# Designs tried in a protein design run: peptides against a protein of PDB entry 3OIQ. Part 111

Target 1, 212 residues: chain A of PDB entry 3OIQ
Amino acid sequence: KNRIFVSSSKDFEGYPSKAIVPVQFVALLTSIHLTETKCLLGFSNFERRGDQSQEDQYLIKLKFKDRGSERLARITISLLCQYFDIELPDLDSDSGASPTVILRDIHLERLCFSSCKALYVSKHGNYTLFLEDIKPLDLVSVISTISTKSTNSSKHSSSELISECDLNNSLVDIFNNLIEMNRDEKNRFKFVKLIHYDIELKKFVQDQQKVL

## One batch from the design tools (peptide; made by RFdiffusion4, then SolubleMPNN)

Design b1_p22_5_s3 (from b1_p22_5, 15 letters changed)
Fold by OpenDDE base, seed 5:
Structure b1_p22_5_s3 (fold): chain B 212 residues (1-212), chain A 22 residues (1-22)
Amino acid sequence: as target 1 above (212 residues)
Amino acid sequence: ELLKKLQELLKKLSEKIKKELE
């Protein structure tokens, strides 16, 4: 089945009420919700949706129903956080207490670009997105990709590759949205408050701001 | 290595999800 690239979480409003659709998107990690019974990842492109929170536009569920899936979910979260230098409590604690992790507003401190594959599963008009794959994207690589308008085609088989154009467009859109947020005095997001704010990011943002 | 491990785990997760949805 052909995987559908999703540029906006609003696209799901037009999806069938009863379907299983493989989808892919690029977004920023905004939240992690790990409890005893649930594991959720929030992502956002920060598309303006009126006065609503721009966080968690893509709420992605990790399977969390049995010990095996729980372990896998915890490891997944751990690995993801290690990649993005997100500090987590030790999730492997032998203490019978399932660690609870609730992180919000991740984007205020770190830009965690992620290429996600998920299954859209709908029943009776409601849907859930189940995580199939996640590729964390390095910020330097993202900046370079946008600046050069060329994506290094990973030599992987054509069927699993996000369209380079779709990827680039989504990345540009995200940055544009962040720039708008940064300009808004009421918005908490500021590039200068990012932990990894450096000269390269500063220059990139300044250059992008001139085009907008 | 980290990315490869993550992808492997996610693949396993995806397979389990698909089986439950069948």
Scores: peptide ipSAE 0.166, ipTM 0.817, DockQ to the pose 0.812
Fold by OpenDDE base, seed 2:
Structure b1_p22_5_s3 (fold): chain B 212 residues (1-212), chain A 22 residues (1-22)
Amino acid sequence: as target 1 above (212 residues)
Amino acid sequence: ELLKKLQELLKKLSEKIKKELE
């Protein structure tokens, strides 16, 4: 079955009540929830959904059923956090208690763009998204991709029929949503509060704000 | 290198998930 690119988490409302569908989306990492029994990653494109929190629009589960899967989940979280420069409490702490990590509103400090592949699994009207793959995206690369709009279909990534257009459109949408949030005085998100806010990001945001 | 390691781990994870759903 072909992987479906998802531009909105609302798309899942129209999905079958009993299905397994491979999906892909691009979003910002918003939360990490690691407990003794569960591992969840929250993502959002910050699509406006009325008065509801815009965080965790995509709630992605990591398999967490046995020692092997738990270890993989913990390592996955560690590696993601290392990539995004997110400080985690020592997951290896010698205290026999499984470290609990609950991070929320990650996007307020860091823009963690991620291309995610997941399995949509529904049963009895409820669904779960299981993580299959995650590609962290470098912010500089994201900015460059949006700025150049270069349809340079570099032919080489032939196999994964993810429309480069879909990815780019989603990235643009996310930035536009962030710009709107930044303009809203009631919204906690501000670009200037990002730890990695630099001259390049500043310039990019200023240029994008002129177009909106 | 970090990304390669991550991708490898995720591949293993996805394979395990698929097997449970079969």
Scores: peptide ipSAE 0.164, ipTM 0.818, DockQ to the pose 0.794
Fold by OpenDDE base, seed 3:
Structure b1_p22_5_s3 (fold): chain B 212 residues (1-212), chain A 22 residues (1-22)
Amino acid sequence: as target 1 above (212 residues)
Amino acid sequence: ELLKKLQELLKKLSEKIKKELE
């Protein structure tokens, strides 16, 4: 089955009540929830949804049912956090207690753009998204991609056939949403509060603000 | 290298999930 690119988490409202559908989306990492019994990643594109919270629009579950899957989940979280420079407690601590990690509102400190592949699994009207793949995206690369419209077809292997258009559109939408949030005095998100806020990001935001 | 390792791990995870859903 062809993987479906998802531009909005609302798309799932129209999905079958009993199905397995491979999906792909681009979003910002917003939360990490690792406990003794579950591992969840929250993502958002910050699409406006009335009075609903804009965080964790995509809740992605990592399998966490046996020792092997638990270990894999912990390693996955560790590797993601290493890439995004997110500080985690030592997950390998011999203290026999599985470390609990609950991080929220990650987007307030770091823009962690991620291209995610997941399995949509529904039963009786409820669905779960299971993580299949995640590609963290470098912010500089994201900015360059949006600015140049030039799809540098870096010879990425044939299997990552996201429509380059879908990816770019989603990235633009995310930035536009962030700009709107930044303009809203009631919103906690501010670009200037990002740890990695630099001259390049500042210039990019200023240029994008002129178009909106 | 980190990305490659991550993708490999996620692939293994995905395969396990698919097997359970079958």
Scores: peptide ipSAE 0.162, ipTM 0.816, DockQ to the pose 0.830
Fold by OpenDDE base, seed 1:
Structure b1_p22_5_s3 (fold): chain B 212 residues (1-212), chain A 22 residues (1-22)
Amino acid sequence: as target 1 above (212 residues)
Amino acid sequence: ELLKKLQELLKKLSEKIKKELE
């Protein structure tokens, strides 16, 4: 079965109550939950959903049932955090206590764009998204992709063709949502509070705001 | 690339999950 690109987590409301569907999406990393018994990643595109929290619209589960899967989960978290310059406690510490990592509201400090592949698994009306693949996206590359209508398929895109159009549209939607949040005085998100807020991002946001 | 290896391992894990859920 072809992998389905998901532009909204609301799409899952229309999915079968008993199915296994490979999906992909792009979103911002919002939370990391690593305990002794589970590993979860939260993502959001910050689509407006009434009064509900816009965080963790995509809750992605990493398999965490055996030593091998636990190790893989920890390595995944470590690599993601290294890429995004997120400080974590040493996850490899031989101290028998597996370090607990609970990070929330990551998007308030860092824009961590991620392209995710997941397995939608539903049973008895509930679903779980299992992580299959994750690609962190460089913010400069994201900005350049949105700014240049250039269909330049960078050859480095993993062979499974996310429609470049779908990816770009989702990235634009995310920024538009962030701009709306930034304009809302009640919203905690502000671009100027981002640790990596620079002249390039400032200019991009200003230019994008003129289109909204 | 370590990231590619990780992605491959994740893919293998997902395939196992699919088989277990069939």
Scores: peptide ipSAE 0.155, ipTM 0.815, DockQ to the pose 0.568

Design b1_p22_5_s4 (from b1_p22_5, 13 letters changed)
Fold by OpenDDE base, seed 1:
Structure b1_p22_5_s4 (fold): chain B 212 residues (1-212), chain A 22 residues (1-22)
Amino acid sequence: as target 1 above (212 residues)
Amino acid sequence: SMLEKLQQLLKELAKKILEELA
């Protein structure tokens, strides 16, 4: 089955009540939930959904049923956090208690753009998204991609072709949503509060604000 | 690369998920 690009988590409301559908999306990492029994990643594109929380619009589950899957999940979290410079408690703590990691509102400190592949699995009207693949995206690369409007159909190998257009549109939408949040005095998100806020990001945001 | 390792691990996880759903 062809992988479906998802631009909104609302798309899942129209999905079959009993299906397995491979999907892909681009979003910001918003939360990490690692306990003794589960591993979840929260993502959002910050689409406005009325009064609903804009956080964790995509709740992605990592398999966490046996020692092998738990280990893989922990390594996955460690590698993601290392890439994004997210400080984690030492997961190797010799204390027989599996370290609990609960991070929320990651987007308030760091823009962690991620291209995700997941399995939509539904049963009896409820669904779960299982992580298949994640590619963290560098912010500089994201900014450059949006700025160049590059129609460069670099024929990357056929199977991973997120339509460059779909990717770019999603990235633009995320930034537009962040700009709206930044303008809202009631919203906690502010670009200037990002740890990695620099001259390049400042300039980019200013330029994007002129188009909105 | 670290990214390649991550992707490989995720691929293994995905495989294990699919095996459980089959």
Scores: peptide ipSAE 0.168, ipTM 0.800, DockQ to the pose 0.845
Fold by OpenDDE base, seed 4:
Structure b1_p22_5_s4 (fold): chain B 212 residues (1-212), chain A 22 residues (1-22)
Amino acid sequence: as target 1 above (212 residues)
Amino acid sequence: SMLEKLQQLLKELAKKILEELA
């Protein structure tokens, strides 16, 4: 089955009640939930959903059923956190207790852009997204990608591959949503509060704000 | 690279998930 690019988590409301569908999306990492029994990653594109929380629009499960899968999940979390410079609580605590990691609102401190491949698995109307692949995206690369495609509108590369256009459109949408959040005095998100806020990001945001 | 290691681990996880869904 061809992988479907998902631009909104609302798309899943129209998906079959009993299916396995490979999907792909791009979003910001918003939460990490690692306990003794499960591992979940939360992502969001911060699409406005009325009264619903904009956090964790994509809840992705890592397989966590046996010691092997648990180990892989923990390593995955560690590597993601290393890539994004997310401080994990000392997993090395000598207390034989399985390290629990509960991080929320990651986007308030760091923009962790991620391209995710997942399996949509539904049964009896409920669905679960299982992580197949994650590619963390460098913020500088994201900014560069958005800035360069605004000039090359012309090439309809119609190839069945998840269009580079879909990815870019989603990245633009995320930034636009963040800009709106930044303008909202009631929203806790502010670009200037990001740990990695620099001159490049500042300039990019200023330039994007002029178009909105 | 760290990214390559991550992708390899995820590939292994995905394979295991698919085996359980089959």
Scores: peptide ipSAE 0.165, ipTM 0.799, DockQ to the pose 0.796
Fold by OpenDDE base, seed 5:
Structure b1_p22_5_s4 (fold): chain B 212 residues (1-212), chain A 22 residues (1-22)
Amino acid sequence: as target 1 above (212 residues)
Amino acid sequence: SMLEKLQQLLKELAKKILEELA
């Protein structure tokens, strides 16, 4: 089955009530929820949804039902956090208690752009998204991609034709939404509060603000 | 690389998910 690119989490409202659909989206990591029984990643494009929280528009589950899957999930979370420079408590603690990690509002400190592949699984009208793949995106690369409108085709011959256009459009949409949030005095998101806020990001935001 | 390791782990996870859903 062909993987469907999803530009909005609202697209899932129109999906079949009983299906398994491979999907792909680009979003910012907003939350990590690791408990004894669950592993969830929250992502958002920060689309305006009225009075609803713009966080965790994509709630992605990792399989977490057996020791093997738990281990893989924990390692996955660790590797993601290492890439994004997110500080986690030591997950390897020899203490027989599975470490609990609950991080929220990650986007307030770090822009963690992620290209995600997931399985949409629906039953009886409810759905769950299961993580299949995640590619963390470097912010510098994201900025460069948007600015030049050319994705550096990394020669990785992965046969999955991610429409370069779909990726770029999603990245632009995210930044536009963040700019709107930054302009809103009621919104907690501010670019200047990002830990990695630098001259490059500042310039990029300023340039994008002129177009909006 | 870290990314390669991550991708491999995710593939394994995905496989396990699919096996459970089958």
Scores: peptide ipSAE 0.170, ipTM 0.800, DockQ to the pose 0.894
Fold by OpenDDE base, seed 3:
Structure b1_p22_5_s4 (fold): chain B 212 residues (1-212), chain A 22 residues (1-22)
Amino acid sequence: as target 1 above (212 residues)
Amino acid sequence: SMLEKLQQLLKELAKKILEELA
């Protein structure tokens, strides 16, 4: 089955009540929830949804039913956090208690852009998204990609290429949403509060603000 | 690379999910 690019989590409202659909999206990592019984990753593009929370618009589940899947989930989280420089408690603690990790509002400190592949699985009108693949995106690369519309980077990476147009549009939309949030005095998100806020990001935001 | 390792782990997870849904 062809993988569907999803630009909004609202798209799932129109999906079949009983189906398995491969999907892909680009979003910011907003939360990590690892307990003894489940592993969830929250993502958002910060699309305005009225009074609803803009965090965790994409709630992605990792399989967490047996020791093997639990181990894989923990390693996945560790590697993801290592890439984004997110500090985690030591998940290998010799204490027989599985460490609980609950991180929320990650986007307030770090912009963790991620290209995700997931399985939409619905039954009786409810759905779950299961993680298939995640590609963390470097912020410098994201900024460069948005700023340089035209580079046909012919890098045939054998991965099922998200349409460059769909990817770029989603990245632009995310930044536009972040700029709107930054302008809103009631919103907790501020670019200047990001740990990695630098001259390059500052300049990019200033330039984008002039176009909006 | 770390990214390749991550992708491989996720593929294994996805495979296990599909096996349970079948």
Scores: peptide ipSAE 0.176, ipTM 0.803, DockQ to the pose 0.899

Design b1_p22_6_s1 (from b1_p22_6, 11 letters changed)
Fold by OpenDDE base, seed 5:
Structure b1_p22_6_s1 (fold): chain B 212 residues (1-212), chain A 22 residues (1-22)
Amino acid sequence: as target 1 above (212 residues)
Amino acid sequence: SLLEQLQKLLKELHEKFLEELK
């Protein structure tokens, strides 16, 4: 089956009650919930949904089958966090007890742009998104991509099935939503509170705010 | 690279998951 690009988590409300569908989306990492049996990764594009929380609009599950798979999953999460410069407690506990890690509101400190591939699996109207792949996106590259509107055809293999247009549109939407959140005095999100807030991001936000 | 390692692990985990869905 062809992979479907998802621009909104609301799209899943229209999906079949019994299906397996490969999907792809772009969002910010908002939470990590790592337990002994599973990892849940929360993502959001911060689409307005009334008064509902805008965090964790996409809940992506990584399921553990055995101790070997759990270890691999933990290493995977560690590598992901290393890429985003997210501090995790040491997950390599030689002690037979796998530590629980709960990180929330990651977007308040770091913009962790992620291109995610997942498998939508539904039964009886309920669905779960299972992790297939995460491509972390560098913020500088995101800003550059939005600013230049240039399709950087990176020579990497033809399997990036996303229309560059869909990716760019989603990135723009995320930034626009963040700008709206930043303007809202009631919203905890502020660009100036980001650990990696720099002159480039500041300029980009200022320029983007003039268009909105 | 870090990305290559990440992708390799994710692929392996996904393949193991697909085996469970059969």
Scores: peptide ipSAE 0.569, ipTM 0.938, DockQ to the pose 0.836; fails the geometry check
Fold by OpenDDE base, seed 2:
Structure b1_p22_6_s1 (fold): chain B 212 residues (1-212), chain A 22 residues (1-22)
Amino acid sequence: as target 1 above (212 residues)
Amino acid sequence: SLLEQLQKLLKELHEKFLEELK
């Protein structure tokens, strides 16, 4: 089955009540909920949904089967956080209780752009997205991709080719939504509050604001 | 690389998950 690129989490409302569908999307990491039995990763494109919270539009699940898979998941989350420079509480704390990690509103401090592959699994009208893969996207690379309108269709092999256009469009949409949030005085999101706010990001945001 | 390690672990976790769905 072909992997479907998802531009909005609302697309899942139209999906079959009983299906298994491989999907892919691009979003910002917004939350991490690591427990003894599962990990939930929240992602968002910050699409306007009326008065609903714009966080955690995509809830991606890592399920633990056993202690071995739990350990692998914990290491995976640690590596992901290391990549994004997210401080996690010491997951290795010798206290025999598996530490629960709850991080929320990650996007307020760091823009963690992520290309996610997931398995949509629905039963009885409810669905769960199970994580297949996360590709962290470097902010500099994201900015460059948007700025260059890179039509560089590098002919990488056809089977995994999400349309470069779909990726780019999603990245643009995310930035546009962030710019709108930044302009809203009631919104907690501000670019200047990002830990990694630099001259390059500042310039990019200023240039994009002139177009919106 | 850190990314390669991450991808390897994610693949392993996913493969284990798929085995549970059979």
Scores: peptide ipSAE 0.570, ipTM 0.938, DockQ to the pose 0.830; fails the geometry check
Fold by OpenDDE base, seed 1:
Structure b1_p22_6_s1 (fold): chain B 212 residues (1-212), chain A 22 residues (1-22)
Amino acid sequence: as target 1 above (212 residues)
Amino acid sequence: SLLEQLQKLLKELHEKFLEELK
């Protein structure tokens, strides 16, 4: 089956009640919930959903079946956090209790753009998204991609089934949503509070604000 | 690279998951 690009987590409401569908989306990492029994990654594109929290619109599960798979998941989360410069407690601590990691509201400190591949699995009308792959996207690269309106079909390796248009549109939508959140006095998100807020990001946001 | 290592681990986890779905 062809992988489906998902622009909104609402798309899943129209999905079959019993299906397995490979999907792909672009979103910001918002939460990490790692326990002994489960790992959940929260992502959001911050699409407006009424008065509901815009966080964790995509809940992606890493399933453990054994101690080996749990260890792999812990290493995976550690590497992901290392890539995004997210500080985690030492997950390798020989303390017989696997440390619980709960990070929330990651987007308030860091914009962790991620291209995610997942498996949509539904049963009896409920669904779970299982992580297949996550590709962190560098913020500088994201900014450049949006700014250049790159009709440059950079031959992204044949493995990225996302049309460049779908990717770019999703990235633009995310930034637009963040700009709206930044303008909202009730919203906790502020660009100036990002740890990596720099002159480049400032300029980009200012330029995007003129288009909105 | 860090990214390659990450992707390798994710692939391994996914493959193990697919085995459970069968």
Scores: peptide ipSAE 0.569, ipTM 0.938, DockQ to the pose 0.829
Fold by OpenDDE base, seed 4:
Structure b1_p22_6_s1 (fold): chain B 212 residues (1-212), chain A 22 residues (1-22)
Amino acid sequence: as target 1 above (212 residues)
Amino acid sequence: SLLEQLQKLLKELHEKFLEELK
């Protein structure tokens, strides 16, 4: 089956009650929940959904089978956090109990753009997204990608099943949602509170705010 | 690279998962 690009987690409401579908989306990492039995990664594009929480719109599961797979998952999460400069508590604590890691509201301190591949698995009307791949996206690269799209609709027939347009549109949507959140005095998200807030991001946000 | 290492581990985890679906 061809991989489906998902622009909204609402798309899953229309998916079959019994299916296996490879999907891909782009979103911000919002949470990490690592326990002895599972890892859940929360992602969001911060699409407004009425009274629903804007965080963890995509819950991606890493399932552990054994101690070996648990260890691999822990290393994977460590590497992901290292890439995003997320501080994790020492996972190597000598106490024979695998430490539980709970990180929430990651987006309040760091914009962790991620291109995710997952397997949608539904049974009896419920679904789970299982992680296949995460490609962390550098913020500078995201900004550059959005900024360059305005001119070159060059038909790069890149054989990648997901149109460059879909990715770019989703990235723009995320930024637009963040800008709206930043404007809302009741919203905790503020660009200036990001640890990595720099002149480039400031300029980009200012330019985007003029268009919105 | 860090990215290559991450992708390698993710692939390994996914392959292990697919074996369970079978």
Scores: peptide ipSAE 0.568, ipTM 0.938, DockQ to the pose 0.819; fails the geometry check

Design b1_p22_6_s2 (from b1_p22_6, 10 letters changed)
Fold by OpenDDE base, seed 5:
Structure b1_p22_6_s2 (fold): chain B 212 residues (1-212), chain A 22 residues (1-22)
Amino acid sequence: as target 1 above (212 residues)
Amino acid sequence: SLLEQLKELLKKLHEKFLKELE
């Protein structure tokens, strides 16, 4: 089946009650919940959903089958966090006890843009998203992409590419949502509180605010 | 590279997931 680009987590409400569908989306990493048996990655585009929490709109699951798979998953999470400069405790324990890691509200400190591929699996109306791939996106490249309306995906096969329009629209939507959150005094998100807040981001936000 | 390593690991994990769905 062709991979479907998902612009909203609400799209899944219209998906079949029993299906397997490859999907892709772009969102910010908001949480990591790593246990002995599974890892849940939370993502959000911060689409407005009334008074409900805007975090973890996409919950992507990594399930461990054995110690080998668990180790691979832990290494994967470590590499992802290394890319985003997220501090994690040492996940490489020779001790038989795997540490639990719970990170929440990552977006309050770092904008971790991610292009995700997942497998939507539903049974009886309930669904799970299983991780297939994560491509972390650097903020500079995201800003550049939005500003120039060009994609940086020159080295990947056509099957690995997201539609330029879909990608750009999703990135713009995320920033617009963040700008709205930043304007809301009740919202904890503030651009100036980001660890990586710099002149480039400041300028971009200011310019984008003029359009909204 | 970091990205190459990440991609490889994710591929391996996904392949294992697919086998569970069978």
Scores: peptide ipSAE 0.494, ipTM 0.915, DockQ to the pose 0.831
Fold by OpenDDE base, seed 4:
Structure b1_p22_6_s2 (fold): chain B 212 residues (1-212), chain A 22 residues (1-22)
Amino acid sequence: as target 1 above (212 residues)
Amino acid sequence: SLLEQLKELLKKLHEKFLKELE
């Protein structure tokens, strides 16, 4: 089956009650919940959904079956956090108990853009998204991608390539949502509170705000 | 690279998962 690009987590409401569908989306990492039995990664594009929480719109699961897979998952999370400069508690604690890591509201301090591939698995009307791949995206690269509006529809006929347009549109939507959040005095998100807030991001946000 | 390492680990995890779905 061809991989489906998902622009909204609402798309899953229309998915079959019993299916396995490879999907791909781009979103911000919002939470990490690592326990002895599972890892959940929360992602969001901050789409407004009425009274629903804007965080963790995509819950991606890493399932552990054995100690080996748990260790691999922990290393994976460590590498991901290293890429985003997220401070994790020392996961190698000599205490024989695997430490629980709970990080929330990551987007309030760091914009962690991620391109995710996942497997949608539904049974009896409920679904789970299982992580296949996560590509962390550099913020500078994201900004450049949005700014260049590359019309280069390179006819890469490979059925697996998300249209550059879909990716760009989703990235723009995320930024627009963040700008709206930043304008809302009641919203905790503020660009100036980001640890990595720099001149480039400032300029980009200012330019985007003029269009909105 | 960090990205290559991450990708390889994720691939291994996914492969293990797929075997479990069979």
Scores: peptide ipSAE 0.497, ipTM 0.916, DockQ to the pose 0.798; fails the geometry check
Fold by OpenDDE base, seed 2:
Structure b1_p22_6_s2 (fold): chain B 212 residues (1-212), chain A 22 residues (1-22)
Amino acid sequence: as target 1 above (212 residues)
Amino acid sequence: SLLEQLKELLKKLHEKFLKELE
């Protein structure tokens, strides 16, 4: 079955009540909920949904089966956080209780762009997205991709060919949504509050604001 | 690389998950 690129989490409302569908999307990491039994990763494109919270539009689940898979998941989350420079509490703390990690509103401090592959699994009208893969995207690369409209046709194998157009469009949409949030005085998101706010990002945002 | 390690771990996790769905 072909992997479906998802531009909006609302697309899942039209999906079959009983199906398994491989999907892919690009979004910002917004939350991490790591417990003894599962990890939930929240992502968002910050699409306007009325008065509903714009966080955690995509909830991606890592299910633990055994102690081995739990350890692998914890290491995976640690590596992901290391890439994004997210501080996690010491997951290795020798206290026999697996530490629960709850991070929320990650996007307020860091823009963690992520290309996610997930398995949509629905039963009885409810669905769960199970993580297949996360590719963290470097912000500089994201900015360059949007700015150059570069069809960098890097010869990735035909099976991973997300339409470069779909990826780019999603990235643009996310930035546009962030710009709107930044302009809204009631919104907590501000570019200047990002830990990694630099001259390059500042310039990019300023240039994009002139177009919106 | 960190990315390669991440990818490999995710692959292993997913493979384990798929075996539960069979």
Scores: peptide ipSAE 0.503, ipTM 0.917, DockQ to the pose 0.833; fails the geometry check
Fold by OpenDDE base, seed 1:
Structure b1_p22_6_s2 (fold): chain B 212 residues (1-212), chain A 22 residues (1-22)
Amino acid sequence: as target 1 above (212 residues)
Amino acid sequence: SLLEQLKELLKKLHEKFLKELE
C-alpha cells in the first residue's frame, strides 16, 4: 500500500476501523514518555481544535516486547534528544530500574520539527500509530525551505514519499499556527522564550507575520 | 552520522514490530 501523507490528525477519523495503513506527517515534537513498558512520542502541528490542548495531536508508540527492543528504543530516544539538544537523564544506567523519562511541552523551549513515518493500526474503531521512522528537520533548513518556496530537496532521500508541496504546506501551516499562538496572550508558547531564538528566527517570524 | 544511526535503529525496531503484526 502506498504511504499516505497526513496533513491533520483529524484525517484518522475517516480511516477504516480495521486497517493497517502506512502514513507520513510533519509535526513538532511536543512530548516524550518513556517508561519500562512503553515509549510514546507526542507530536503536533498545532491545528486549532477548539479549546482542547493542541499538544500531542499525534501520539506515536514505540512498542517493546523484550529487553532488547526496550534498549533499542532507549538508544533511539537518546539519539533523537541529542540531535535536538534535549537533556535526558542517563538512559543507559545499569541501574536495575530503567529510568522513566517524561518530557512535556517541548515546543515551549525548542522547535523540534520532525518528519515521521508510522503505521496506522486500527481495531474495533480504535487506532494506534506505531513509529516506523523519524527524521529530525533542522530549523535553518525549514526556514530556508519555506522562504524560497523551492525545495532544496535534491537531498531528500528516495525514501521520502512526501510531495515537496505537502511538506512545504505542512511546515508553513505549523509556523502560521505558532504565530497565532504567539499572538494569543493566553497561550504559553512564545517565540522569544525558545532557547534557540536568534536573529534569523526573529526575522523569519516577523516576515511571516506580515503575510498573515 | 547521528541521523544514519538513528535511521538504522528505527528500521530495526520497525522490522521487529512488523514480525509481531504477522
Scores: peptide ipSAE 0.499, ipTM 0.916, DockQ to the pose 0.833

